Peptides against a protein of PDB entry 6CSU. Designs and how they scored, part 31

Target 1, 51 residues: chain A of PDB entry 6CSU
Amino acid sequence: GALEELRGQYIKAVKKIKCDMLRYIQESKERAAEMVKAEVLRERQETARKM

## One batch from the design tools (peptide; aimed at target 1 E5 K16, target 1 (a further copy) V14)

Design b2_p26_8 (made by RFdiffusion4)
Pose (drawn by RFdiffusion4):
Structure b2_p26_8 (pose): chain A 51 residues (1-51), chain B 51 residues (1-51), chain P 26 residues (1-26)
Amino acid sequence: as target 1 above (51 residues)
Amino acid sequence: as target 1 above (51 residues)
Amino acid sequence: EKAEEMIEKAEEILEKADEMIEKAEE
């Protein structure tokens, strides 16, 4: 039983780490995508200069 | 004994997973920081315009 | 390209974590 318990604790710890990394990554990508939008908007300053 | 050793192994294993995540996070910072230099360099294109 | 490389590294870390979980379950 101790073997099953310890195994269960290990699995739980890593599954939590995976859940944290999955969210951190999704968040990171969204932030990176938000950086893409905010800069296409900066081109408005450039296209206004061209106008 | 066997149970304490097994415990040490699971702990050591998860700490390795933490090391992998840490090296990844450090890489994240470096990349974002590299982005700062990259953006400063495209400002160089615009300052040559202003001259 | 750098963002895609970071994503590939993240997927590799997650695959290693799943392999470790699978080995622990066996």

Design b2_p26_8_s1 (made by RFdiffusion4, then SolubleMPNN; from b2_p26_8, 11 letters changed; failed a check: too like the target's own chain)
Amino acid sequence: SALEELEQKAEEILKKMEEEIEKAEK

Design b2_p26_8_s2 (made by RFdiffusion4, then SolubleMPNN; from b2_p26_8, 11 letters changed)
Fold by OpenDDE base, seed 4:
Structure b2_p26_8_s2 (fold): chain B 51 residues (1-51), chain C 51 residues (1-51), chain A 26 residues (1-26)
Amino acid sequence: as target 1 above (51 residues)
Amino acid sequence: as target 1 above (51 residues)
Amino acid sequence: SMLKELEEKAEEILKKMDEKIEEAEK
């Protein structure tokens, strides 16, 4: 009935949020690693130029 | 009626989970920024020691 | 983790809503 349909819609929404969070966490970890690597390289170059 | 009340409760719950997710994302971004900042500082020190 | 906490909260909410649905169907 209408109540079961509403529950289904809620569960679907919650599952979507969970999926989005998991994807964000995974992508964020990958981006963070690449960002740190890039910053380290830039910092080495900047330090070298100041010497 | 009961259906409208239940709908309201589901919407409220979904909004709360969404809000929690957004807060987590925001905090994650802040932690990532601090991590990059810390890595830059460490890299400067390491480079300086090698000079 | 934060994700685990959110999952646990979601499960608690779903459980409470299931109880309310069951009560409403009586």
Scores: peptide ipSAE 0.081, ipTM 0.513, DockQ to the pose 0.108
OpenDDE base, seeds 1, 2, 3, 5: peptide ipSAE 0.056, 0.061, 0.068, 0.055; ipTM 0.501, 0.492, 0.511, 0.500

Design b2_p26_8_s3 (made by RFdiffusion4, then SolubleMPNN; from b2_p26_8, 13 letters changed)
Fold by OpenDDE base, seed 4:
Structure b2_p26_8_s3 (fold): chain B 51 residues (1-51), chain C 51 residues (1-51), chain A 26 residues (1-26)
Amino acid sequence: as target 1 above (51 residues)
Amino acid sequence: as target 1 above (51 residues)
Amino acid sequence: DKLEELEKRAEKILEDMDKKIEEAEK
């Protein structure tokens, strides 16, 4: 019936939101990790130049 | 260093938001399922009364 | 804060769906 269809739409919407949130979180974590990695590399290179 | 600390804070914040959102999504799904279940039960009871 | 904005948008979508379900039960 109509309510079952609406339930299906709701679950579909929730699933979409979940996927979008998880993707955003994962991408944000990766960006943060890469920023730190890049900074560490720059610091090491700078130290090496000062040696 | 300072960037590692900032990264740690960022990851912690993201984790908190993730947990809050996943809980909200799960609770919303459960509420939707229970609402549909209750409605189906009411409809069946109403049909039975009309028989 | 982009993540906060995304959270708010997600909450709004879910709230709207909750209202639609409530209306359909009438």
Scores: peptide ipSAE 0.114, ipTM 0.533, DockQ to the pose 0.068
OpenDDE base, seeds 1, 2, 3, 5: peptide ipSAE 0.116, 0.104, 0.113, 0.108; ipTM 0.530, 0.511, 0.531, 0.522; seed 1 fails the geometry check

Design b2_p26_8_s4 (made by RFdiffusion4, then SolubleMPNN; from b2_p26_8, 13 letters changed)
Fold by OpenDDE base, seed 3:
Structure b2_p26_8_s4 (fold): chain B 51 residues (1-51), chain C 51 residues (1-51), chain A 26 residues (1-26)
Amino acid sequence: as target 1 above (51 residues)
Amino acid sequence: as target 1 above (51 residues)
Amino acid sequence: SKLEELEKEAEKILEDMDKLIEEAEK
């Protein structure tokens, strides 16, 4: 019935948001790590060039 | 009625989760930027010390 | 640290979501 359908839609929506959040967290951590690596490398090059 | 009230409660709960996620995303972006800045500074210091 | 605080906040949000799902599945 309408109640069961609504309950199902709610559960589905929450599960989807949870999955999206978990994926975002994982991808964000990976991007942050790569950004730090790249920036560290660039800074070493730039600092060395100025020596 | 009961169905409309429950619908309202489910919608409210989903909206809250969505808002919490958006806030987390925003704060995560800010944190990532600050982490990069801090790492850049540390690398400059470390590289300069080795010169 | 800010990182640890944000991770703790995310964990809390995920736990709350799990509780909501659990309650809805009862």
Scores: peptide ipSAE 0.179, ipTM 0.642, DockQ to the pose 0.679
OpenDDE base, seeds 1, 2, 4, 5: peptide ipSAE 0.149, 0.159, 0.177, 0.160; ipTM 0.578, 0.612, 0.637, 0.623; seed 2 fails the geometry check

## One batch from the design tools (peptide; aimed at target 1 K16 D20 S28, target 1 (a further copy) L22)

Design b2_p27_1 (made by RFdiffusion4)
Pose (drawn by RFdiffusion4):
Structure b2_p27_1 (pose): chain A 51 residues (1-51), chain B 51 residues (1-51), chain P 27 residues (1-27)
Amino acid sequence: as target 1 above (51 residues)
Amino acid sequence: as target 1 above (51 residues)
Amino acid sequence: EVEEMAEEMIEKLEENVEEFEEDLEEA
């Protein structure tokens, strides 16, 4: 039983780390995508200069 | 004994997973920091314009 | 913002490892 418990605790710990990294990565990609939008908007300053 | 050793192994294993996540996160900071230099370099194109 | 989010992730990894060590000690 101790072997199953210890095994269970290890699996739980790593599954939590995976859940944390999955959210951290999704968030990171959204932040990166938000950087893409905010800069296409900076071109408005450029295209206004061209106008 | 066997149970304490098995414990130490699971602990060591998850710490390894942590090391992998850490190296990844450090890389994340470096990449975002590299982005700062990259953006400063594009400003160079615009300052040559202003001259 | 990226640095702060990365520090928070590191803290969560540290807390998870500490909680797992405590659970194994209490087992």

Design b2_p27_1_s1 (made by RFdiffusion4, then SolubleMPNN; from b2_p27_1, 17 letters changed)
Fold by OpenDDE base, seed 2:
Structure b2_p27_1_s1 (fold): chain B 51 residues (1-51), chain C 51 residues (1-51), chain A 27 residues (1-27)
Amino acid sequence: as target 1 above (51 residues)
Amino acid sequence: as target 1 above (51 residues)
Amino acid sequence: DVEKKNEEFEKRIDDILKEFEEELEKL
């Protein structure tokens, strides 16, 4: 009935949000790791140049 | 009626989940920025020590 | 770009909410 359909739509929406959030978190972690690597490399080069 | 009230509650609940996820993203970005700053500082000190 | 990826994510969430509300209106 309408109540079961309403509950089903809620669960569906929550699952979609969860899926997108998990993907975002994973991709964000990968980007953060690459950002740190790049920044460390740049800092090494800059520091060495100034010494 | 009862069905309309429940519909409203489910919409409100989904919106609350969205808000919580957006807050998590914002806080995660701030933590990532601080992590990069800290790593750059450590790398600068380590590189200078090795020169 | 982190900001671009964040905006894309927020748009996807908004689309999910829109679809949810539209389906609820059909009940």
Scores: peptide ipSAE 0.245, ipTM 0.700, DockQ to the pose 0.610
OpenDDE base, seeds 1, 3, 4, 5: peptide ipSAE 0.211, 0.240, 0.244, 0.212; ipTM 0.681, 0.696, 0.696, 0.681

Design b2_p27_1_s2 (made by RFdiffusion4, then SolubleMPNN; from b2_p27_1, 12 letters changed)
Fold by OpenDDE base, seed 2:
Structure b2_p27_1_s2 (fold): chain B 51 residues (1-51), chain C 51 residues (1-51), chain A 27 residues (1-27)
Amino acid sequence: as target 1 above (51 residues)
Amino acid sequence: as target 1 above (51 residues)
Amino acid sequence: DVEKKNEEMEKKLQEELEEFEEELEKL
């Protein structure tokens, strides 16, 4: 009935939210890793220039 | 150094995201539960009218 | 320890979502 249909719709929506959140976390981690790598590179380059 | 500061900022940002996500999921759960409860009530009322 | 914290967050979100799905199923 309508209740079962609604329940199914909400479960589907919750799963979508889960996927979106997990994707966001993953993308955020990747961006952060790249920012850290870039900063390390800059610091190494600065050190090299001072030698 | 700059790397440590960046890491600190990232950790802070991730903590904020975590809190936001947990709040969002909690609010979503509350809204969903309320809507389902309302549907259950409607169906029960319909059943009662048919008796 | 961002990676560890993110893994913990992912696990917690997964658990919360699954619990909610179960609660909805019980209604």
Scores: peptide ipSAE 0.136, ipTM 0.555, DockQ to the pose 0.177
OpenDDE base, seeds 1, 3, 4, 5: peptide ipSAE 0.121, 0.116, 0.098, 0.120; ipTM 0.538, 0.547, 0.539, 0.541; seed 1 fails the geometry check

Design b2_p27_1_s3 (made by RFdiffusion4, then SolubleMPNN; from b2_p27_1, 13 letters changed)
Fold by OpenDDE base, seed 3:
Structure b2_p27_1_s3 (fold): chain B 51 residues (1-51), chain C 51 residues (1-51), chain A 27 residues (1-27)
Amino acid sequence: as target 1 above (51 residues)
Amino acid sequence: as target 1 above (51 residues)
Amino acid sequence: MVEERNEEFEKRLEDILEEFEKELEEL
């Protein structure tokens, strides 16, 4: 009935939000790792030039 | 009626989840920035020791 | 880069909410 369908739609929406968030977190971790590596490399070069 | 009240409650709950996720994103960005700063500082020290 | 990704994510969340609200109103 209508109540079961209403509950079903809520669960569906929550699951979609969850999936999108998990994907966002994973992509963020990957980009963060790449950003850190790039910053480390730049810093090495800058430090080396000043020595 | 009862169905409309339940609709409102589910919508409110989903909106709360959205807000929590947006807050998480903001906090994650702040943590990432601090992580980068820390890595840069460590790299400066390591590079300097090897020169 | 991060800001654009955040905006895209926010839009997806808004779309999910909008579709949910529409489906609920049809019941």
Scores: peptide ipSAE 0.208, ipTM 0.662, DockQ to the pose 0.584
OpenDDE base, seeds 1, 2, 4, 5: peptide ipSAE 0.119, 0.193, 0.168, 0.138; ipTM 0.561, 0.647, 0.628, 0.572

Design b2_p27_1_s4 (made by RFdiffusion4, then SolubleMPNN; from b2_p27_1, 15 letters changed)
Fold by OpenDDE base, seed 2:
Structure b2_p27_1_s4 (fold): chain B 51 residues (1-51), chain C 51 residues (1-51), chain A 27 residues (1-27)
Amino acid sequence: as target 1 above (51 residues)
Amino acid sequence: as target 1 above (51 residues)
Amino acid sequence: DIEEKNKEFEKKLDEILEEFEEELKKL
């Protein structure tokens, strides 16, 4: 009935949001790590040029 | 009625999850920026000590 | 970049919410 359908749609929406959030968290961590590595390398190169 | 109230509660719950995710995204960006700044500073200090 | 990916994510969340609200209105 309408109540079961409503409950089903709520659960489906929450699961979809959860999956997207978990993917975002994982990808965000990877991007942050790469950003730090790139910035450290750039800083070393910049410092070397100033010496 | 009870069905309308339940529909309202489910919509409210989904909106709350969305807001929490948006807050996480914003805070994650801020933390990533601070992490990069801190790493750059540490790299400069480390390089200076090695010269 | 990170900003583009975040905007894409926010857009997807809006789409999910909109679809859910439309389905609830049909009940």
Scores: peptide ipSAE 0.087, ipTM 0.478, DockQ to the pose 0.593
OpenDDE base, seeds 1, 3, 4, 5: peptide ipSAE 0.077, 0.081, 0.084, 0.087; ipTM 0.495, 0.511, 0.487, 0.525; seed 5 fails the geometry check

Design b2_p27_2 (made by RFdiffusion4)
Pose (drawn by RFdiffusion4):
Structure b2_p27_2 (pose): chain A 51 residues (1-51), chain B 51 residues (1-51), chain P 27 residues (1-27)
Amino acid sequence: as target 1 above (51 residues)
Amino acid sequence: as target 1 above (51 residues)
Amino acid sequence: ALEEVNERAEEMLEKLDERVEELEENL
């Protein structure tokens, strides 16, 4: 039983790390995508200069 | 004994997973920091325009 | 943007420390 418990604890610890990294990554990509939008908007300043 | 050793192994294994996540996160910082230099360099294109 | 990345990186590192500590306590 101790072997099953220790095994269970290990699996739980790594599954939590995975869940944390999954969320961290999704969030990171959204932040990166938000950087793409915010800069296409900075071109407005450029296209206004061209106008 | 066997149980304490097994414990040490699971701990060591998860700490390795932590090291992998850490190296990744450090890389994340470096990449975002590299982005800062990249954006400063495109400002060079616009300052040549202003001259 | 770099400051936000540093904050998220630090928060993630704290969570990794907490998971290791939680595994050590549970074992």

Design b2_p27_2_s1 (made by RFdiffusion4, then SolubleMPNN; from b2_p27_2, 11 letters changed)
Fold by OpenDDE base, seed 1:
Structure b2_p27_2_s1 (fold): chain B 51 residues (1-51), chain C 51 residues (1-51), chain A 27 residues (1-27)
Amino acid sequence: as target 1 above (51 residues)
Amino acid sequence: as target 1 above (51 residues)
Amino acid sequence: FLEEVEERNERFERKLQEILEELEKNL
């Protein structure tokens, strides 16, 4: 019925928002990790050049 | 009627979720900006110490 | 890095808006 359809649409929207948010957070963490990795590499290279 | 009232409640709830997610994104952006600012400051300080 | 974050944020905001608009159309 109409009530079931409305509830279904609401639940669908909420689930989609949740999924996209989790993906956003995951991507943010991955990019932060990449930045840290790059910084560590630069530090190690600089240290090696000074030896 | 009951159907219209439920419709309104679902829309209101989704809008609230949207607002909360946008706030989280804004806070994430601010944290990222602060991270970059800190990195730039460290680089500038290191350069200044070498002079 | 900051530019990438901003681009991702903008994409996410667009997705949220699209989801809301779709819901409002269907309800």
Scores: peptide ipSAE 0.238, ipTM 0.654, DockQ to the pose 0.794
OpenDDE base, seeds 2, 3, 4, 5: peptide ipSAE 0.237, 0.201, 0.237, 0.238; ipTM 0.656, 0.639, 0.653, 0.658

Design b2_p27_2_s2 (made by RFdiffusion4, then SolubleMPNN; from b2_p27_2, 12 letters changed)
Fold by OpenDDE base, seed 5:
Structure b2_p27_2_s2 (fold): chain B 51 residues (1-51), chain C 51 residues (1-51), chain A 27 residues (1-27)
Amino acid sequence: as target 1 above (51 residues)
Amino acid sequence: as target 1 above (51 residues)
Amino acid sequence: YLEEVEKMNEEMEKKLQEILEELEKSL
């Protein structure tokens, strides 16, 4: 019935949000990793400059 | 020193990820709610058409 | 720091999953 259909639609929406957020977390992790790698490289260059 | 600067940048990155995630969740929920609202409206129109 | 970022993201994933499961139960 209409109630079951509506409930199904809400559950479907929540599941989609879950998947989207998991993907976002993965992408954010990759961006954070790139940021840290870039900083490590900058610090190595600064250290080398001072040698 | 270099370690403190790297730590600071790490913390800054994590805080940004957290904020972006919370915003993304909120926006995603709003989009999902609008999609469900539109679907409910369509169902009401279909029901009315069959009356 | 990379390992720490990965760990924090895994923890956030778990918390998010728990919250969403509770939301599903309330529907």
Scores: peptide ipSAE 0.104, ipTM 0.504, DockQ to the pose 0.193
OpenDDE base, seeds 1, 2, 3, 4: peptide ipSAE 0.102, 0.097, 0.101, 0.099; ipTM 0.462, 0.451, 0.461, 0.455; seeds 1, 2 fail the geometry check

Design b2_p27_2_s3 (made by RFdiffusion4, then SolubleMPNN; from b2_p27_2, 12 letters changed)
Fold by OpenDDE base, seed 2:
Structure b2_p27_2_s3 (fold): chain B 51 residues (1-51), chain C 51 residues (1-51), chain A 27 residues (1-27)
Amino acid sequence: as target 1 above (51 residues)
Amino acid sequence: as target 1 above (51 residues)
Amino acid sequence: FLEEVERMNEEMEKKLQEILEELEKKL
């Protein structure tokens, strides 16, 4: 019936949101890692110039 | 330094995202509950018409 | 810092997974 169909649609949507959130967290971690690596490199280069 | 600033910015961003996600889940649950209530009401009315 | 980011993300993933699973059970 309509109620069961609505429930099924919502469960499907919740599962999709879960996957999207987890993917976003993973992508955010990857971006942060690259930013940190780039910043460390810049700081090392700057330190070398100051010496 | 730049690395500490980056760390601070990321922590702040993660906290914001967490709050946004939890709020979105809560709002989604509330919307779903209202949709279910509305559907149950419609089904009861339809059943009454069929009787 | 990178290790802290990874730890925080892992913790958040677990919490979000638990919340969503509990929500699904209540539907």
Scores: peptide ipSAE 0.106, ipTM 0.520, DockQ to the pose 0.198
OpenDDE base, seeds 1, 3, 4, 5: peptide ipSAE 0.100, 0.098, 0.103, 0.104; ipTM 0.517, 0.449, 0.455, 0.509; seed 4 fails the geometry check

Design b2_p27_2_s4 (made by RFdiffusion4, then SolubleMPNN; from b2_p27_2, 12 letters changed)
Fold by OpenDDE base, seed 1:
Structure b2_p27_2_s4 (fold): chain B 51 residues (1-51), chain C 51 residues (1-51), chain A 27 residues (1-27)
Amino acid sequence: as target 1 above (51 residues)
Amino acid sequence: as target 1 above (51 residues)
Amino acid sequence: YLEEVEKMNEEMEKKLQEILEELEKEL
């Protein structure tokens, strides 16, 4: 019936949101990895400068 | 540091995602309710027209 | 550091999944 069809459409929409958000998290993770690498580099440079 | 900032950003992002999804689902439910109401009305009108 | 980032990401993905499951129950 109409209610079951609508529920199906909602579940499909939520699954799409899930995929979009997981992609967002993955992209954020990649940016974070680069940020961490940059920080580690700065820390190493600071340590070297203090020697 | 970067790790603490990243953690904070993730928590904030997840909270935003939750809010956006809840709002989306609520709006979708409202649209669905109106769609069902309209369908029921059409069915009643069709039945009445056939009498 | 990268392992810690990956751990945090996995935790966030788990939380997202929990949120989605709760939302799906409301549909």
Scores: peptide ipSAE 0.110, ipTM 0.510, DockQ to the pose 0.164
OpenDDE base, seeds 2, 3, 4, 5: peptide ipSAE 0.102, 0.099, 0.108, 0.103; ipTM 0.514, 0.495, 0.506, 0.497; seed 2 fails the geometry check

Design b2_p27_3 (made by RFdiffusion4)
Pose (drawn by RFdiffusion4):
Structure b2_p27_3 (pose): chain A 51 residues (1-51), chain B 51 residues (1-51), chain P 27 residues (1-27)
Amino acid sequence: as target 1 above (51 residues)
Amino acid sequence: as target 1 above (51 residues)
Amino acid sequence: EEVVEENKEELEEIVEEVKEMLEEDKE
């Protein structure tokens, strides 16, 4: 039983690390995508200069 | 004994997973920091325009 | 039981440290 418990605790600890990294990554990609939008909008300043 | 050793192994294994996530996070910082230099270098194109 | 509790506490500390490290990176 101690072997199953220790095994269970290890699995739980890693599955939580995975859940944290999954969210951290999804958040990171969204922030990177937001950086893409915010800079296409900076071209407005460039296209206005060209106008 | 056997149970304490098994415990030490699960602990050492998860800490290895933490090391992998740490090296990844440090790489994240470096890449975002590299992006700062990359954006400063595109400003060079626009300052050559202003001259 | 003591070994199981210690293992649970140390694994939870590691998971909390990883979470705090992620939160610091986002700050």

Design b2_p27_3_s1 (made by RFdiffusion4, then SolubleMPNN; from b2_p27_3, 15 letters changed)
Fold by OpenDDE base, seed 2:
Structure b2_p27_3_s1 (fold): chain B 51 residues (1-51), chain C 51 residues (1-51), chain A 27 residues (1-27)
Amino acid sequence: as target 1 above (51 residues)
Amino acid sequence: as target 1 above (51 residues)
Amino acid sequence: GAVIRGTEEELEKIVKEVEEELEKALA
């Protein structure tokens, strides 16, 4: 019935959003780690040139 | 009626989850930016001490 | 960047889809 369909759509939406959020978090962590590594490397090179 | 009220509650909940996720993304970006700035600063100091 | 914008756009699509499905369920 209509009530079951509404409940089903809500649950489906929540699950979809949760999955997307978890994926974003994981990818964000990976990008952050790579960004920090790259930035440290660049800064080391820059400082070496200035000293 | 009951169906309209339930629909409204589910839509409201989905929008709340969306807002929470967007806030998390924004805060994550801010934290990432601060982390990079701090890391660059530390690396500069470290390199200066080693040179 | 682009990945964050993509995530926001997907969230907007999800919300819109859910609203449309809820309207159909009420009909």
Scores: peptide ipSAE 0.097, ipTM 0.536, DockQ to the pose 0.042
OpenDDE base, seeds 1, 3, 4, 5: peptide ipSAE 0.089, 0.087, 0.093, 0.087; ipTM 0.506, 0.504, 0.519, 0.506; seed 4 fails the geometry check

Design b2_p27_3_s2 (made by RFdiffusion4, then SolubleMPNN; from b2_p27_3, 13 letters changed)
Fold by OpenDDE base, seed 3:
Structure b2_p27_3_s2 (fold): chain B 51 residues (1-51), chain C 51 residues (1-51), chain A 27 residues (1-27)
Amino acid sequence: as target 1 above (51 residues)
Amino acid sequence: as target 1 above (51 residues)
Amino acid sequence: GAVIEGTKKELEKIVEEVRLELEEALK
């Protein structure tokens, strides 16, 4: 009935948000790691040039 | 009625999840920025010591 | 009914808002 449909809509919404968040977390971690790698590399070069 | 009340509860719950996720996103960005800063600083020190 | 359909649309709207925020937050 209507109550079951509403419950289903709620559960579906929550599950979708959960899935999107998990994907975001994973992608964010990967991008952060690459950003750190790149920044460290640039910093090494910059520091080396100054010395 | 019961249907409208339950609807309201579900919508409220999902809105709460949304708010929590937005806060998480903001905090995650801030943590990522600080992580990069810290890593760059450590790299400067490490590179400088080796030179 | 109208309540069910309205709820569906409202929930989908919130879900989409979260998705968009996540997409924008990715660097």
Scores: peptide ipSAE 0.539, ipTM 0.817, DockQ to the pose 0.784
OpenDDE base, seeds 1, 2, 4, 5: peptide ipSAE 0.537, 0.537, 0.535, 0.537; ipTM 0.817, 0.816, 0.816, 0.817

Design b2_p27_3_s4 (made by RFdiffusion4, then SolubleMPNN; from b2_p27_3, 14 letters changed)
Fold by OpenDDE base, seed 5:
Structure b2_p27_3_s4 (fold): chain B 51 residues (1-51), chain C 51 residues (1-51), chain A 27 residues (1-27)
Amino acid sequence: as target 1 above (51 residues)
Amino acid sequence: as target 1 above (51 residues)
Amino acid sequence: GAVIEGTYKELEEIVKEVQKALEEALA
């Protein structure tokens, strides 16, 4: 009935949001890792230059 | 009736999930910024130590 | 950044889509 359909739609939406969130988290971690690597390399050069 | 009440509850829940995710994104950005700052400081010390 | 804004927009669309679907189911 209508109640079951509404429930189904809600669950589907929540699952989609959850999936998107998890993907965002994973991609965010990857971007953060790349950012850190790049910054570390740049900072190493800057620090060395100042020594 | 019960159907309208359930509809309202589901919509409210979905909106809450949206808000929670947006907050997570904001907090994630702040944590990422802090992580980079901390890593830069550590790398500066490490590089200097090796010179 | 663009990724964050894109994510926000996507979530907003999901919420709107869910609301629409619920309204249609109640009709």
Scores: peptide ipSAE 0.093, ipTM 0.499, DockQ to the pose 0.042
OpenDDE base, seeds 1, 2, 3, 4: peptide ipSAE 0.074, 0.090, 0.084, 0.089; ipTM 0.500, 0.502, 0.513, 0.498

Design b2_p27_4_s1 (made by RFdiffusion4, then SolubleMPNN; its pose is not in this set)
Fold by OpenDDE base, seed 5:
Formats: C-alpha cells, structure tokens, sequence
Structure b2_p27_4_s1 (fold): chain B 51 residues (1-51), chain C 51 residues (1-51), chain A 27 residues (1-27)
C-alpha cells in the first residue's frame, strides 16, 4: 500500500545519497593521490637538477 | 494522519543527512585549502633556499 | 593543486544537486 511505497521511496533515496557520497569520497581520494604523485615527481626532478 | 506524519519524518531524516553531508563537504574544502596553503609555504621556502 | 580545488568545487556542486533531487522526490 501507500505506506510500503513511501517506505520504499525513503530507502531508495537514502541509498542513492549514500552511493553519491561514496563515489565523491572515492574520487576525492583519487585526486589527492594524483596530486601526491605529481608532487613526488616534481621533487625527484628537482633533486636531479641539484646533482 | 499517520502516513503524512511518517512522510514528514522521512523528509526530515533525509534533510538531516544532507546537512551532515554539507558539513563533510565544508570540512573537506577546509582541509584542501590548508593543504594548498602548506604547499605554497613550502614552495616559498624552497625558493628562498635557492637564492 | 589550484586546479584540483576547482575540480572539487564542481564535484561538490554536482553532489549537492543530486542530493536535492532525491529530497525532491520525497516532497
């Protein structure tokens, strides 16, 4: 009935929001990792220039 | 009735989740800003060492 | 890192839009 449908809609909304957040967190981590990788490469290049 | 009240509670719950997510996003932005600030300071220090 | 912050801002905006859409479905 209407109650079950409403409950289903709520659960669906919450699950979707959760998934969006998980994806956001994952993408944020990936970007952070890329920034670290780029920094490491720059540091290595700088070290090489000092040799 | 009970259905309308439950609907209201579900909407309220989802809005609270949104607020929690907004807080997380804000904190993430602040951390990112601090990382940039720290990087700028390190770069300035490195430039100074090269003088 | 400056570009990364701009990208994060876009991600935030997109996330908020999706959340609002889910809330709207309940209202």
Amino acid sequence: as target 1 above (51 residues)
Amino acid sequence: as target 1 above (51 residues)
Amino acid sequence: MEEALKELEKMNEDLLKRIDEEIEKLE
Scores: peptide ipSAE 0.190, ipTM 0.648, DockQ to the pose 0.852
OpenDDE base, seeds 1, 2, 3, 4: peptide ipSAE 0.165, 0.191, 0.188, 0.189; ipTM 0.638, 0.649, 0.647, 0.648; seeds 2, 4 fail the geometry check

